# Designs tried in a protein design run: peptides against a protein of PDB entry 8YR4. Part 22

Target 1, 309 residues: chain A of PDB entry 8YR4
Amino acid sequence: PRGSPALQLVVLICLGLMGLERALNVLVPIFYRNIVNLLTEKAPWNSLAWTVTSYVFLKFLQGGGTGSTGFVSNLRTFLWIRVQQFTSRRVELLIFSHLHELSLRWHLGRRTGEVLRIADRGTSSVTGLLSYLVFNVIPTLADIIIGIIYFSMFFNAWFGLIVFLCMSLYLTLTIVVTEWRTKFRRAMNTQENATRARAVDSLLNFETVKYYNAESYEVERYREAIIKYQGLEWKSSASLVLLNQTQNLVIGLGLLAGSLLCAYFVTEQKLQVGDYVLFGTYIIQLYMPLNWFGTYYRMIQTNFIDMEN

## One batch from the design tools (peptide; aimed at target 1 Q247 N291 T295 R298)

Design b2_p13_7_s2 (made by RFdiffusion4, then SolubleMPNN; from b2_p13_7 with P1A D3E P8L)
Fold by OpenDDE base, seed 5:
Structure b2_p13_7_s2 (fold): chain B 309 residues (1-309), chain A 13 residues (1-13)
Amino acid sequence: as target 1 above (309 residues)
Amino acid sequence: APEPPDPLPPPLP
């Protein structure tokens, strides 16, 4: 945000909070490991109680679930509201100014409501793109890199390699299958628009349809259009299930390989029981945002296409 | 998992 030092400070604080989220993503599994080890060793209650309390506090800061609604994330979201408003307003004013610079011939060929819809789509596409890149894509990639480094340094190079291969394969397959799926989604959306246009046309011509007693014919034509739409919807939905299953298999194989290797090293007394729990917890934690990666990729692509039009 | 619904764009301020 140029011209507001207060908003610049808020951006820096939000970036700092994003860094804190990355640190929490490493610390929470470590503290959970320590609890498991202390329980295994039958450690004194005072040490256990302190570690459990610290873990719960860190977990409160991190949050849990598909969208980590932790205190740090909520605070970041709250502080970002003003920055988003500033950015949205700036983009909206730029688009509006550009629309006023366009030729009279361009405006005469379009309805004012269509022009406004283009402006709103453009603003939403730019702001959405930036939000997804900064708050979802980049942090997820950072957590993967941090994970690879952590496992390579504190476990063994083999664990870092397993995470690297698993995540690289996951990302690659997610992109490839999402691009393939985009064709089915486009076909579905085109048929949806055609079905809607037919319904609107039939309703606008309602008097003519009634005059010819053609209501049954229009209903049957609409039914055929719905069946055609549902055939395309099924392909889109089935392709999504295939994506999700492929992702689940890749993560499952990575989890299996790493868990077996960890169990082996625990049996050889090179790692502790808590380290096994740490590995599983960390992989599952990486999987949570990665499940949305296909959605983010699709949204990014859609927003780029909507900006070029 | 179905692509979770597009994370609601943070509510337009």
Scores: peptide ipSAE 0.028, ipTM 0.627, DockQ to the pose 0.110
OpenDDE base, seeds 1, 2, 3, 4: peptide ipSAE 0.027, 0.025, 0.027, 0.025; ipTM 0.683, 0.645, 0.694, 0.617; seeds 3, 4 fail the geometry check

Design b2_p13_7_s3 (made by RFdiffusion4, then SolubleMPNN; from b2_p13_7 with P1S D3E P8L)
Fold by OpenDDE base, seed 1:
Structure b2_p13_7_s3 (fold): chain B 309 residues (1-309), chain A 13 residues (1-13)
Amino acid sequence: as target 1 above (309 residues)
Amino acid sequence: SPEPPDPLPPPLP
């Protein structure tokens, strides 16, 4: 934000908090591993109690892995409110200035309420897109990369390869299936708008409809439009279930392969029991934000198309 | 309105 050193400092603090979240995503599984190893070794209660207390404190800072429930995430979100408001206001003023530069013919063809709705949609789309990119997409990709590096350095290179292949396949299938389902969603939205327009036009012409006793005919046309909409809605919803199931299968296969490999290395005394638990907890932690990746990708595509129009 | 986020698949148990 140019012109406010206070907001620049808040941005730097928020970036620092994002770095802290990445560190917590590595530390929480490590501390959980250490608890399991201490329990296996029958370590003294004092050492175990300190490690458990430290783990619970780190878990409180991290939260439930959804990225929104941890203390650090909540603090970041709170501090970011002023930055978001500054960005939103700047975009709103740019859109408003641009609307005033548009020709009189553009304004004569549109109601003031439609112009405001376009401005609000534009501001929301740009601000939302930026927030999703910075706070959800980039951190998720960073956590995957950090995970691959961590498993490659501290485990056998085979674990890093499994995570790499699993996450690459997950992301690729998420993109491909999301692009495929976008066709159904666009068709659904187009039919929703057409159904709404027919209802509005029929209601605006209610006197003419009543004069000709055509109420039954208009109701039948509306019913046909609803049936057509519901057929498209079903395709959209079914395609979402297919996406979710495909994602679950990919993560399930990655978890299976990695868990079997961990169990084998524990049996060979190359890894400890805690390392088996670490792998499972780390993969589940990576999976939680990835559930939204298809939604973020779709929102990014929609917002880019809406900015080009 | 921003399209509602696609419902989170239930967390793996």
Scores: peptide ipSAE 0.023, ipTM 0.665, DockQ to the pose 0.771
OpenDDE base, seeds 2, 3, 4, 5: peptide ipSAE 0.023, 0.023, 0.022, 0.022; ipTM 0.649, 0.676, 0.653, 0.646

Design b2_p13_7_s4 (made by RFdiffusion4, then SolubleMPNN; from b2_p13_7 with P1E D3E P8L)
Fold by OpenDDE base, seed 1:
Structure b2_p13_7_s4 (fold): chain B 309 residues (1-309), chain A 13 residues (1-13)
Amino acid sequence: as target 1 above (309 residues)
Amino acid sequence: EPEPPDPLPPPLP
């Protein structure tokens, strides 16, 4: 943010907190591994109690894996409120200034309430998009890369390869299925708008409909439009279930392959029991934000199209 | 309304 050194400092602190979240995403599984190893070795209670207490403290800082409920995430979100407000206000003023630069002919064709709704949608779309990119998409991709590096360095190249293949397949299928679903969503939204327009037109012409005793005819036309909408809605909803199930299968296969390989290396005494638990914990932790990736991709795609129009 | 996030948010535990 230009002109406020205080807001620049807040941005730097928020970036530092994002780095801390990435560190916690690695440390929490490591401490959980250490607990399992200490339990397996029948370590003294004092060492175990300190490691458990440290793990619980780190887990409190990280939160419940959804990224939104940890102390560090909440502190980041709290500090970011002022930066978001500054950014939103700047975008809103830019849109408002641009609306005043538009031709009188553009304004004569639109109601003032519609113009304000376009401005509010534009501001919300831009600020939402930036927030999703910076706080959800980029961190999720960073956690995947950190995971591949970590498993390649501390386990074996085979574990890094499994994570790489699993996440690459997951992302590719998420994009492909989301693009396929976008066609059904656009058809649904178009039919929703057409159904709404018919209802509005019928109600605006109420006197004419009553004069011709055409109420039953208008109700039947509205029913047909609803049935057509529901057929498109079903395709949209069914395609979502298919996306979620496909994502679940890919993660399940990655978890299976990696867990079997971990178990084998533990039997060969090349890895400890804690390393098996670390792998499973880390993969589940990567899965939680990845569930939203299809939504973020769609929101990015729709907001770019809406900004070009 | 913001379109519901496509993947159902994992049920909050």
Scores: peptide ipSAE 0.031, ipTM 0.700, DockQ to the pose 0.446
OpenDDE base, seeds 2, 3, 4, 5: peptide ipSAE 0.026, 0.029, 0.028, 0.020; ipTM 0.684, 0.710, 0.684, 0.642; seed 4 fails the geometry check

Design b2_p13_8 (made by RFdiffusion4)
Pose (drawn by RFdiffusion4):
Structure b2_p13_8 (pose): chain A 309 residues (1-309), chain P 13 residues (1-13)
Amino acid sequence: as target 1 above (309 residues)
Amino acid sequence: AADAAKAAFEAAS
């Protein structure tokens, strides 16, 4: 924010809260391991109670689910509401002030609905692009790297390879399948618009009664158009199911390999009992934000083209 | 449940 000083402080606080969320993402599974290790060795009730309370508090600060739930990141959403309001207002006012100074030929040439749709979509695009990228993409790519470092240095060497291969395959397959699915989705959207136009045309012109008893003909053409649309929709949704299945298969294979190796190492007195639940929890924690990357890829591309417009 | 929520979101968008 160029103008106001009160908002730059809020931006800095939001970035600090993002860092704190990354620290909590690392910290919570460590406390879960400590609790399980203390539990297996018959520890007194005092230290166990205090450690359990601390773990619960950390789980409360971190998102109880999917990271969009914790007290942190919600304070962030609140402050970002205050900040993103300023940018939205500024961009809308700049567009509106520019549209009132163009010459007459320009206004006589283009329609109003198209010009206004471009402006609205542009403002939404800038806002969304800032929110999506800065608060949902970079933090996840940072979490993957941090997890790779933690497992490769503080846990063992092989688990770094396991996490690296799993996440690399997940991202590659997600992007590859997403482009194909986008082609299918555009093909389906065009027909949906054509079907709506046919229905609107048949409703507006109550001449069907005059030039024939052509109610049946208008109904049949509508049915044919609906069938065509449904075929394209089935293709698109089946592609979505395939994407979900391939993502799930990749994560599952990574979990299986990591769990088997951790169990074998625990039986050989190399790792403690808590390391198993540490690995499991951390793998699930990495998986949860990764479930929404094909959508982020599609929205980032669309918003980039819209902002360019 | 997560896949169903994702599918619903994609349908609504």

Design b2_p13_8_s1 (made by RFdiffusion4, then SolubleMPNN; from b2_p13_8, 8 letters changed)
Fold by OpenDDE base, seed 1:
Order: sequence, then structure tokens, then C-alpha cells
Structure b2_p13_8_s1 (fold): chain B 309 residues (1-309), chain A 13 residues (1-13)
Amino acid sequence: as target 1 above (309 residues)
Amino acid sequence: SLDAERLAAERAA
């Protein structure tokens, strides 16, 4: 970003955070291997507990699944919002200014049919998305229930309770934070539509704007509308980062409690090393589809509102 | 959590 040293510093910090993510991707498997080795060697509880706690902390920083929701990734995404907004605003203003310099023939040659094709792609995407939601939500809920039953029957009842409390808290917070953020998303979408309508109206009246040499005035009005939009977009994007970080924290606490309890029971020879590996892999497998649950809930809610309307 | 990628994909479509 030319002209803002603060945004240049933010870009450098984001690049540094990307390097840290690569280091975490190597360190997390190494620490996991070390836990398995310490369990096999029947190492002292203090050394084992310290290594498990360190692993869970590194896993909290890394996150898991497609599009990692770790602390480092969330911090990068949060810092990048202002850089993206600066770049988007600059490109939009350059395009808008250039469109006012173009001839009438270019504006008249845009067929209304291209707008219809974008709308049809949107509706087809929503229908495909609904089917994807149903086929992913139901299996994910089933896997959680099966997991609670499995851990309650084949492990100590405390494991089933930890998974139950962790997943119940995760789902509840996901719903509550998603409902809260829906207000910001609706405000953002309303302002996006208003900003687009203003740009279209200005471009339809380009002959009048050119006659009065008012191009600079229309660009300034569009800049003000973009700044208002970007204020709402920032709230929406920041609320998403908060959701992701809250989800990551809940899973991290569940993983910590369950992993420490597994390690303790392996030390007491009540569980095998394989059971510790099973617990960790199962929690990670549950976490991957749960990353989309907030999206699923919002899409279901939006479709219900659109059907009532 | 992956709402951002889907929102970006919905905006790019």
C-alpha cells in the first residue's frame, strides 16, 4: 500500500504471521509424536503434563482443518481487513473514475442480460448450498452423538461428559455469536446495495455530469459511500474473526481437558496409548466440519426468512 | 468459521 507506512507495517506483520503458521505446521506433529513416546516409555506425570499442555497451546495457535481457524490465522485475518479495504477502495475509485471517462456507446452496449445471468448463478449456488448443508449438518450432528455414546461406553464416563460439554458449548456459542453478527451482515448488505445503486445512477446520468464538469464531485460522493460501507464491512469481518477465535478457544479447552485426562489414565494403566491417539484424532475430525456450522446456521436462517417473505 | 471464504466466493460469483 503506497502512502500509508502504518499499512505497510501491517503487511510485514501479516507476512511474519504466515511464516509462524508454517513453523507451527512442523512443530505440532513433532510435539504429538513426543507425547506418544513419553506415554510408551511411562514417563513421569509432570513431564507428560507439560508436553501435553505445550502441544495444546501450539494447536490453539495453529488451529485445524481447511482454512485454519487458529489464533495466528485469526490475527492475520483481522489485521488484513484494513489492507483489503484500502486496496478495494483504491481499485473501485479508479474503475469508477475511468467509467466516467468512457464514451456513451460503451454504457449503452451493456446488455441487461448479464445482470440476469449473475442472479441465476446466485440462485443455483443457493440451491446447491442447501443440499450441501443438509448432507453435512446431519452427519456432523450424528458423529457428535456417536462420539458421546462411544466415549461414555468404552472410555470413562468423564470423557463422554467432556465431549458433551465441549460440543454443547461450541454449538450454543456458535448460534449466539452468529445471530449477533447477522445484524452487522444485514447492515453491510443494505449499504452495499445503496452504494451500488448510487454508482449506477451516477453512471446513467454521465452526460449531465460531463456537461457540468461534476466528475470530481460524483467521485467524492462515491468515496463517502464506500467509507460508510467499509465501516460496516469491518464490523462484519471483525465479528467473524471473533466467532472463529471463540470456536477455537472452546475446542482448545476440550482438547486440553480430554488430552490431560487420557494421559493420566494411560499413566494409571487404565487406557492404552492407542486410546490417547484415538481421542485426539476423533476430536480433530469433529472440529473440521464444525468450522462450517456457523455458515450453515446462517444460511438456514436466511432461507427461512426469504421463504416467509 | 469458513464463512469468509464462502462470502468471498458468493461475491466473486
Scores: peptide ipSAE 0.038, ipTM 0.748, DockQ to the pose 0.213
OpenDDE base, seeds 2, 3, 4, 5: peptide ipSAE 0.031, 0.033, 0.029, 0.028; ipTM 0.709, 0.728, 0.708, 0.717; seeds 3, 5 fail the geometry check

Design b2_p13_8_s2 (made by RFdiffusion4, then SolubleMPNN; from b2_p13_8, 10 letters changed)
Fold by OpenDDE base, seed 1:
Structure b2_p13_8_s2 (fold): chain B 309 residues (1-309), chain A 13 residues (1-13)
Amino acid sequence: as target 1 above (309 residues)
Amino acid sequence: SIDEENLEAERAA
């Protein structure tokens, strides 16, 4: 935000809060590990109670692992409202200025309400995309990298390798399957628009349809268009289920491999029982935001194509 | 992955 030092300070605070969220994502599993180890060792109540209280406080700051429900995330979102509003207004004014620079011929072909709807959708899409990139995509990638580094340093290089392979496979399959799904979604949207256009055309020509007693024919044509749409919708929905199941399978295999390896190292007394729980907790924590990655990738791809047109 | 409609609904809530 150029021109407002107050908004620049808010951006810096929000970036600091994002860094704090990354620290919490490491600390929460560590404290949970420590609780499990203290319980295993039958440690004195005072030490256990302090560690549990500290864990619950850190968990309150972090939230439910979705990155949206924690106190730190809520505070960041609250502070970001003003920055988003400033960015939105700037984009809206740029679009509005550009619309006024367009030829009279462009305006005569469009209703003013339709132009405003395009401008509003454009502004919302750009501001939404930027927010998703900065607050969801980048932090998730950072958490993966931090996880690989953490497990490689504090456990063993094998754990870092498992997380690396699991997350790389997950991201790659998410991209590939999402690109494959995009074809079905485009076909669905095209058929939806064609079905809607037929309905509007039939309604505009209702006098002619009535004069020729062609109501049954128009209904049958509309039914055929709906059936064709539903066939494409089914392919889109089925492809989403396939994506979700593929993602779940990859995470499940990574969790299985890493959990078995942790259990083996605990049996060999190289790791503690708490370290087994830490690994499982951390992998599940990474999985929660990764469920949105395919959606964000698709939104990015769609918005880039819509901006080039 | 969650569908875009669910993302818009979560933003509207």
Scores: peptide ipSAE 0.038, ipTM 0.722, DockQ to the pose 0.251
OpenDDE base, seeds 2, 3, 4, 5: peptide ipSAE 0.034, 0.034, 0.036, 0.032; ipTM 0.716, 0.726, 0.715, 0.720

Design b2_p13_8_s3 (made by RFdiffusion4, then SolubleMPNN; from b2_p13_8, 10 letters changed)
Fold by OpenDDE base, seed 3:
Structure b2_p13_8_s3 (fold): chain B 309 residues (1-309), chain A 13 residues (1-13)
Amino acid sequence: as target 1 above (309 residues)
Amino acid sequence: SIFEERLEFERAL
């Protein structure tokens, strides 16, 4: 935010908290590994209790697998409210100023409520896009890169390769299936708007419909529109199931390949039992935010299209 | 499920 050093500091703190979340995403699996190794070695209770307490504390800071419920994430979200409000207000004022520069003929051709709705949508789309890019997309990509580096350095290059191939395939299929699915969603939304417009038009012309005793005809036309909508809704929903299942299969294959390789290296005494548990935990942790990546990608595409209009 | 949350989130957007 240009012009407010306080808000710039808040942005820097939020970026620092995002960096801390990335560090926690590595540390939590490491501490969980250490617990499993200490349990396997039958280590003294004092060392075990300290490691468990440290793990639980780090897990409280990280939160659940979604990352959205952790103390650090909540603190980031809380601090970001003021930055979002500043950005929203700035975009809204820019749109409002631009609306005042438009010709009287443009304003006379549009209802004031429609103009305000366009301004609100534009502001929401820009602020939403920025929030999704900064807080979801970029961090998730960073976590993947950090994961690849971590597994390549501390395990074996084969683990880094498995994670790289799994995540690359996951992202590619997510994009491709999401783009394919976007066609069904657009068709659904267009038919929803048409069905709603027909219902509103029929209700606005209620006196005319009554005059002609055409209520049964209007109800049947509305029913046909609903059936057509539901057919498109089903395609949209079924395509989402297909996306989720495709994502699950890719992660399942990556988890299988990596888990088998871990088990093999544990059998060869090159890795510990805790390292097997670490791999599984870390992959599941990476999977949780990635499941939303298709939704984020779609929102990014929608918001770009809404900004071109 | 993450699927249900995604469906609700995709309907709310």
Scores: peptide ipSAE 0.028, ipTM 0.695, DockQ to the pose 0.809
OpenDDE base, seeds 1, 2, 4, 5: peptide ipSAE 0.026, 0.016, 0.018, 0.021; ipTM 0.683, 0.595, 0.618, 0.636

Design b2_p13_8_s4 (made by RFdiffusion4, then SolubleMPNN; from b2_p13_8, 9 letters changed)
Fold by OpenDDE base, seed 1:
Formats: sequence, structure tokens, C-alpha cells
Structure b2_p13_8_s4 (fold): chain B 309 residues (1-309), chain A 13 residues (1-13)
Amino acid sequence: as target 1 above (309 residues)
Amino acid sequence: SLDQALFEAEKAA
């Protein structure tokens, strides 16, 4: 943000907190591993109690791994409110100034309330998109890269390869299925608008409809439009279920392959029991944000299309 | 599922 050094400092603090979240995503599994190893070795109570207390504290800072429930995430979100408000207000003022530069002919064709609603939707879409990119998409990609590096350095290269292949397959399928679903969603939205327009037109012409006793005919036309809409809605909803199921299968296969390999290396005494638990917990942490990736991708596409029109 | 509901809720808001 230009013009406020205080807001620039808040942005830097928020970026620092994002870095801390990435560090916590690595440290929490490590501390959990250490607990399992200490339990396996029957370590003295003092060392175990300190490690458990440290783990619980780190887990409190991290939260549920969804990036939304941890203390650090909540603090970041709280500090970001002022930055978001500054950005929103700047975008609103830019849209408002642009609307005043538009010709009188453009304003005569639209109700002032519709113009304001378009401005509000435009502002919310831009600010929302930027927030999702900065706080959800970029951190998730960073966590994947950090995960691949971590497993490649501290485990065998095979673990890094499994994570890489699983994440690449997951992202690719998410993109491909989301693009396929976007066609159904566009068709659904177009039919929804057409159905709504027919209902409004019939209601505006109700006197003419009544004069010709055409109420039954208009109801039947509306019913046909609803049936067409519901057929498209079903395709949209079914395609969502297919996306979710495909994602769950990729996660399940990745977890299975990695868990079996980790169990094998534990049996060969190359890894400890704690390392098996670390792999499972770390993979689950990577997958929690990925559930939202398809939605973020769609939001990005929709907002870009809405900005081009 | 949650994703689309949230996206639809954010578009409706």
C-alpha cells in the first residue's frame, strides 16, 4: 500500500507470520515423531513431558492444519483486516471515479442501484481473489515444495518422488476436472438467467395473459424451462461429486503407497516408528488445503472472465 | 462440497 508506512509494516508482519506458519508445518510433525520415538525407547518422563508440552504449544500456534484455525493464522487475519479495507476502499473509489467518467447514455440505460451492485460485486471479487491468491494458493504451493524438499533430504529420495507424483497428479486432475465442470456451470447459469427472464416477462405481461386465458400455457412453458434447468443443475452437482471422489482416490492411493513404503523401511530398520507417523501426519497436513484448490482455481477463472466483460 | 457452497455463498453475498 502506497502512502501508509504503518500498513506496509503490517504487510511485512503478515508475510513474516506466513513464513512462521510454513515453519510450524514442518516442526509439528517432527515433534510428533520425537514423541513416538521417546515412547518407543521408554525415555525418562522429564524428556517426554517437555517434548509433549512443546508439541501441544506448536500445535496451538499451527491449529488444525487448514490454515484458518491456528493462533498465527488468526493473528495474521486480524492484522490483515486494515490492509484489506484500504485495498477495498481504493478499488471502490477507482470504480466510482470510472463510473463518473462514463457517458450519460450509459447511466440512462441502467438504474443507479444496479450500477452500485456491479461496483460492490467487482470490488468484493477483486479483493477476495487477491486474498485467496496470497493466503491460500501461494502458501499451499509453498507447503508442497517444502514437503518435497524435506522428504527428499531427510527421507529416501523415493518419498520425495511419491509426494511429487501424488501432488502433480492431484493438481492436474483438479484442473482438468474443474475446467470440464466449468462448461456445465456456464450452461446452468445461462439457463437459470433464461428461466428467470421468462418468469419476469410472463409476470410483467400478466394482463395480456389473463385476457387470452393463457395462464396454463405460461405455466407449462415455465415448467419446461425448470426441467431444462434441473437437468443442467444435476450435471453440475454430479460433476462436483465426481471431482471430490477423484480427489479422495488420489489422496488414498498416495497415502497407501507412502505408508507401505515407510512401513517397509521401518521393518528394515532404516527408519524409526516415529518416521512412519511423521509421514502420515505430514501428508494429511498437505492434503487439507488442497481440498479448496479446485474452488480457488474456479474463482480465479470466473473473476478473470468477469473482468474481461 | 464445502468449497462450492462457500463459493456460491460468497457470490450470493
Scores: peptide ipSAE 0.023, ipTM 0.642, DockQ to the pose 0.255
OpenDDE base, seeds 2, 3, 4, 5: peptide ipSAE 0.018, 0.024, 0.017, 0.020; ipTM 0.598, 0.661, 0.603, 0.620; seed 3 fails the geometry check

## One batch from the design tools (peptide; aimed at target 1 R185 L240 M299)

Design b2_p14_1 (made by RFdiffusion4)
Pose (drawn by RFdiffusion4):
Parts: C-alpha cells; structure tokens; sequence
Structure b2_p14_1 (pose): chain A 309 residues (1-309), chain P 14 residues (1-14)
C-alpha cells in the first residue's frame, strides 16, 4: 500500500503470522512425538499433564484441520480483509476514472457489457492473484522444503529421499494432468453456452405456435443439445476423478514406503516409538494443502491472462 | 466432497 502507513504495519503483521504458522507446522508433530515417548516410558502424571496441555494449545493455534482453521491465519484473514479492501478500491477507481476520458469513437466502437466485464474481472484477478500466490502457494512450497530439511538432518537420511521423491512426483503429475483437463473443461463450457442460447431463443420467439405446431421440434433440438453437453461434461468430470486418483496413489505410495522403513528401524532399536507417529502426522500435514494445486494452477493462469487484458 | 468442491470453485470462476 503506497499511501497509508497504518496498512503497511498490518501487511508486516500478516507476513509475521505466516511465518508463525510455518513454525507451528514444524512444532506440533514434535510435541506429539514427545507425548507418545513420555507415555511409553511410564512417566509421572505432572509432566504428562503439562505436556498434553501444551500440545493441545499448539494444535489449537495451528489449524485443527487443513490449516485454514487455526486462530493464526484467521487473524491473518481478518487483517488481510482490511488490507485487500484498499487495493480493490484503488484499482476500481483507477479503471473507472480512465474509462471516462477516452474519445467518442472508442465508446461507439465497443459495447458496454464486454468493457465492464473486462474491468471487473481485472480487479478480481489482481486481488485473487495476490491472495492465492502470496498466502497459499509460497507457504506450501516452503513447507515441503522445510520438511525435507528436517527429515534429512534430524531424523535420518533415507526419509529425505522418500519425501523429496513423493512431493516431486505429486507436483509433476498434478501439472501434467491439469493441462489436459483444462482442454476438456473449455470444450464443455462452449457447448453449455450454446445450449443456454438455444433455450433462450426458443423461449423468446413464441412464433412456434404460428408457423407450425413446432413445439415438438423445439423440444427435440433442445434434447439433442442437452445430450451433447452431457457427453462433454462426463468427459471433463471423469478427467477430474482421474486426477484425484493419481494424487491419492502418489501420496499413498510415499506413506507406505515411509511407514515400512520407520517400523523396521524401530524394531532394530534405532528409532523410538514416537518417530512413527511423527512421520505419519507430518506426511498427512504435508498432504492436506497439496490437495488444491490443480485448481491453483488453473486460477493463476486464468487470472494472469485477465490481468494482462 | 472434494471433487464437488473443486467443480463448484471452477464453475464460480467461469
């Protein structure tokens, strides 16, 4: 924010809260391991109670689920509401002030609905691009790197390889399948618009009664168009199911390999009992934000082209 | 539920 000083402080607080969320993402599984290790060795009730309370508090600060739930990141959402309002107002006012100064030939040439749709979509594109990228993409790519470092240095060497290969395969397969699915989606959307146009045309022109008893003909054409649309929709949604399955298979293979290796190492007195639940919890924690990357890829590309317009 | 949420998000973006 160029103008106001009160908002730069809020931006800095939001970035600090993002860092704190990354620290909590690292910290919570460690406390879960400590609790399990204390539990297996018959520890007194005092230290166990205090450690349990601390773990519960950390789980409360971190998202109880999917990271979009914690007290942190919600304070962030609140402050970002206050900040993103300013950018939205500024961009809308700049567009509106520019549209009122262009010459007459320009306005006589282009329609109003198209020009206004471009402006609205632009403002939305800038806002969405800032939010998606800064608060949902970079933090997750940072979480993957941090996890790789933690497992490769403080846990063992092989688990770094396991996490690295799993996440690399996940990202590559997600991007590859997403482009194909986008092609299918566009193909389906065009027909959906054509079906709506045919239905609107048949409704507006109540001449079907005049030039024939052509109600059946208008109904038949509508059915044919609906069938064509349904075929294209089935293709698109089946592609979505495939994407979801391949992502699940990749995570499952990574979990299986890591769990088996951790169990074997625990039986050989190399690792403690808590390391198993540490690995499991951390793998699930990495998986939860990764579930929404094909959508982020699509939205980033769409918003980039829109902002360019 | 996840598939429906994705479809809903993409429909809203269109």
Amino acid sequence: as target 1 above (309 residues)
Amino acid sequence: ALLEAIEAAETAAD

Design b2_p14_1_s1 (made by RFdiffusion4, then SolubleMPNN; from b2_p14_1, 7 letters changed)
Fold by OpenDDE base, seed 3:
Structure b2_p14_1_s1 (fold): chain B 309 residues (1-309), chain A 14 residues (1-14)
Amino acid sequence: as target 1 above (309 residues)
Amino acid sequence: SLLAEIEATERALE
């Protein structure tokens, strides 16, 4: 935000906190590994207690696997409220100014309530899009890259390759299946709106329907519209299950391949038992944000299309 | 699934 150095500082702090979240995503599995290794070695209680306490503290900062409940994430979200409000207000004022620049003929042809609804939807879409890009998409991609680098440097290039292939395939399939699903969702939403419009029209024309004793006919037409909607809803829901199952399969295969390789290296005494636990923990940690990626991608596409129209 | 809950939330916002 060019207009306020204070807001620029808040943005920089939020970016710094995002960097800290990325560091925590690496450190938490490392400390968990260290606990497992210390337990395996039957290390003295003082060393174990210190490592456990440090792990719990780092886990408190990181939060749950989605990161949404961590102290650092909450602090970031709290600080970002002011930036979001500034951005929202700026977009609202730009839309409002643009509406006032439009011709009188354009305003006379539209209901004021519809214009305001379009403006509010536009503002929400832009603000939502920016929030999803900055706080969900970019951090998730960064975590994947950091994960690939970490496993490549500290384990073996094969682990980095497995993570790369797994995550690349996961993202690609998520995009492709989400784009395919978008057709069913659009068809469903269109039919929902048509079904609602028919119900509203029938109810607004209630007197005419009563006059012709056409209630049974209107009910049957509404039933047919509902059945058609439910057929499209089923396709949308079934396609979601297919997406989730495809995602689960890809992660499962990646976890299997990496876990077997890690177990092999532990048997060869090249890795410790804690390293096996680290790999599993880290992959699960990467999976949790990725489960949202399909939704974020769809929301980005929808909001982008809604901004172009 | 988490995706279904988000889709339900998105539908409620649309």
Scores: peptide ipSAE 0.021, ipTM 0.646, DockQ to the pose 0.613
OpenDDE base, seeds 1, 2, 4, 5: peptide ipSAE 0.018, 0.019, 0.014, 0.017; ipTM 0.624, 0.606, 0.505, 0.619; seed 1 fails the geometry check

Design b2_p14_1_s2 (made by RFdiffusion4, then SolubleMPNN; from b2_p14_1, 8 letters changed)
Fold by OpenDDE base, seed 1:
Structure b2_p14_1_s2 (fold): chain B 309 residues (1-309), chain A 14 residues (1-14)
Amino acid sequence: as target 1 above (309 residues)
Amino acid sequence: SLLEEIEQTEKELE
């Protein structure tokens, strides 16, 4: 971004955070190995507890794997919002100014094709999403129930309780925060449509705008509409980062409590080292598909409201 | 969350 030294600094910080994320991807497996070795060697509880706590902290920073919702990724995404908005606004203004040089027939022909493509993508996306909901959400809920039963029977009732409380809190907060953020998304979409309508009306009246040399005035009005849109887009995107970070925190607390308790029971020879590996792996497996749950819940709500109107 | 990032990235690629 050539026009803002502050945004250039944000880009450099985001690149630094990407480097940190790559370092975490190497460190997390190393710390996990070290825990397994310390458990095998029957190391003193203080050393084990410190290494487990350090691992969980690093895992909180890294996140849960595919599409990392880790603290570092969320911080990067949050900082990048302003850089994206600057770039988007610049591209939109360049396109808008160039469209004022092109014929009305070209603009009408292109928009008809884009509207059809958006409609087809929307329909395909909804159908694909419904399939994904049925094949991923229902199995994930089943896996949570199976996990609670398994941990309660084979480990201890305390492990089943930790998983139950963690997953119940995760799902409840996901729903509540998703419903809260839906207001920001609706406001954003309404303002996007209004901004697009203004651009259409300006281009339909292109001959009149050109006759009065009012091109600079229409570009400034469009810029003001984009700034209003970007204020709502920022709230939507920031609310998503807040959702992801809340989800990451809840899973991190569950992983911390369960991993410390499991490590303690291994030191007391009530569980094996393999049981510690099983617990950590199973919690991570449950977390991966749950990252999509908030998106699916929102899409179900949006489709339901769009069917009622 | 991930689908929203994908949808947003697809909107940025259009």
Scores: peptide ipSAE 0.024, ipTM 0.668, DockQ to the pose 0.150
OpenDDE base, seeds 2, 3, 4, 5: peptide ipSAE 0.018, 0.023, 0.022, 0.018; ipTM 0.627, 0.677, 0.655, 0.624; seed 5 fails the geometry check

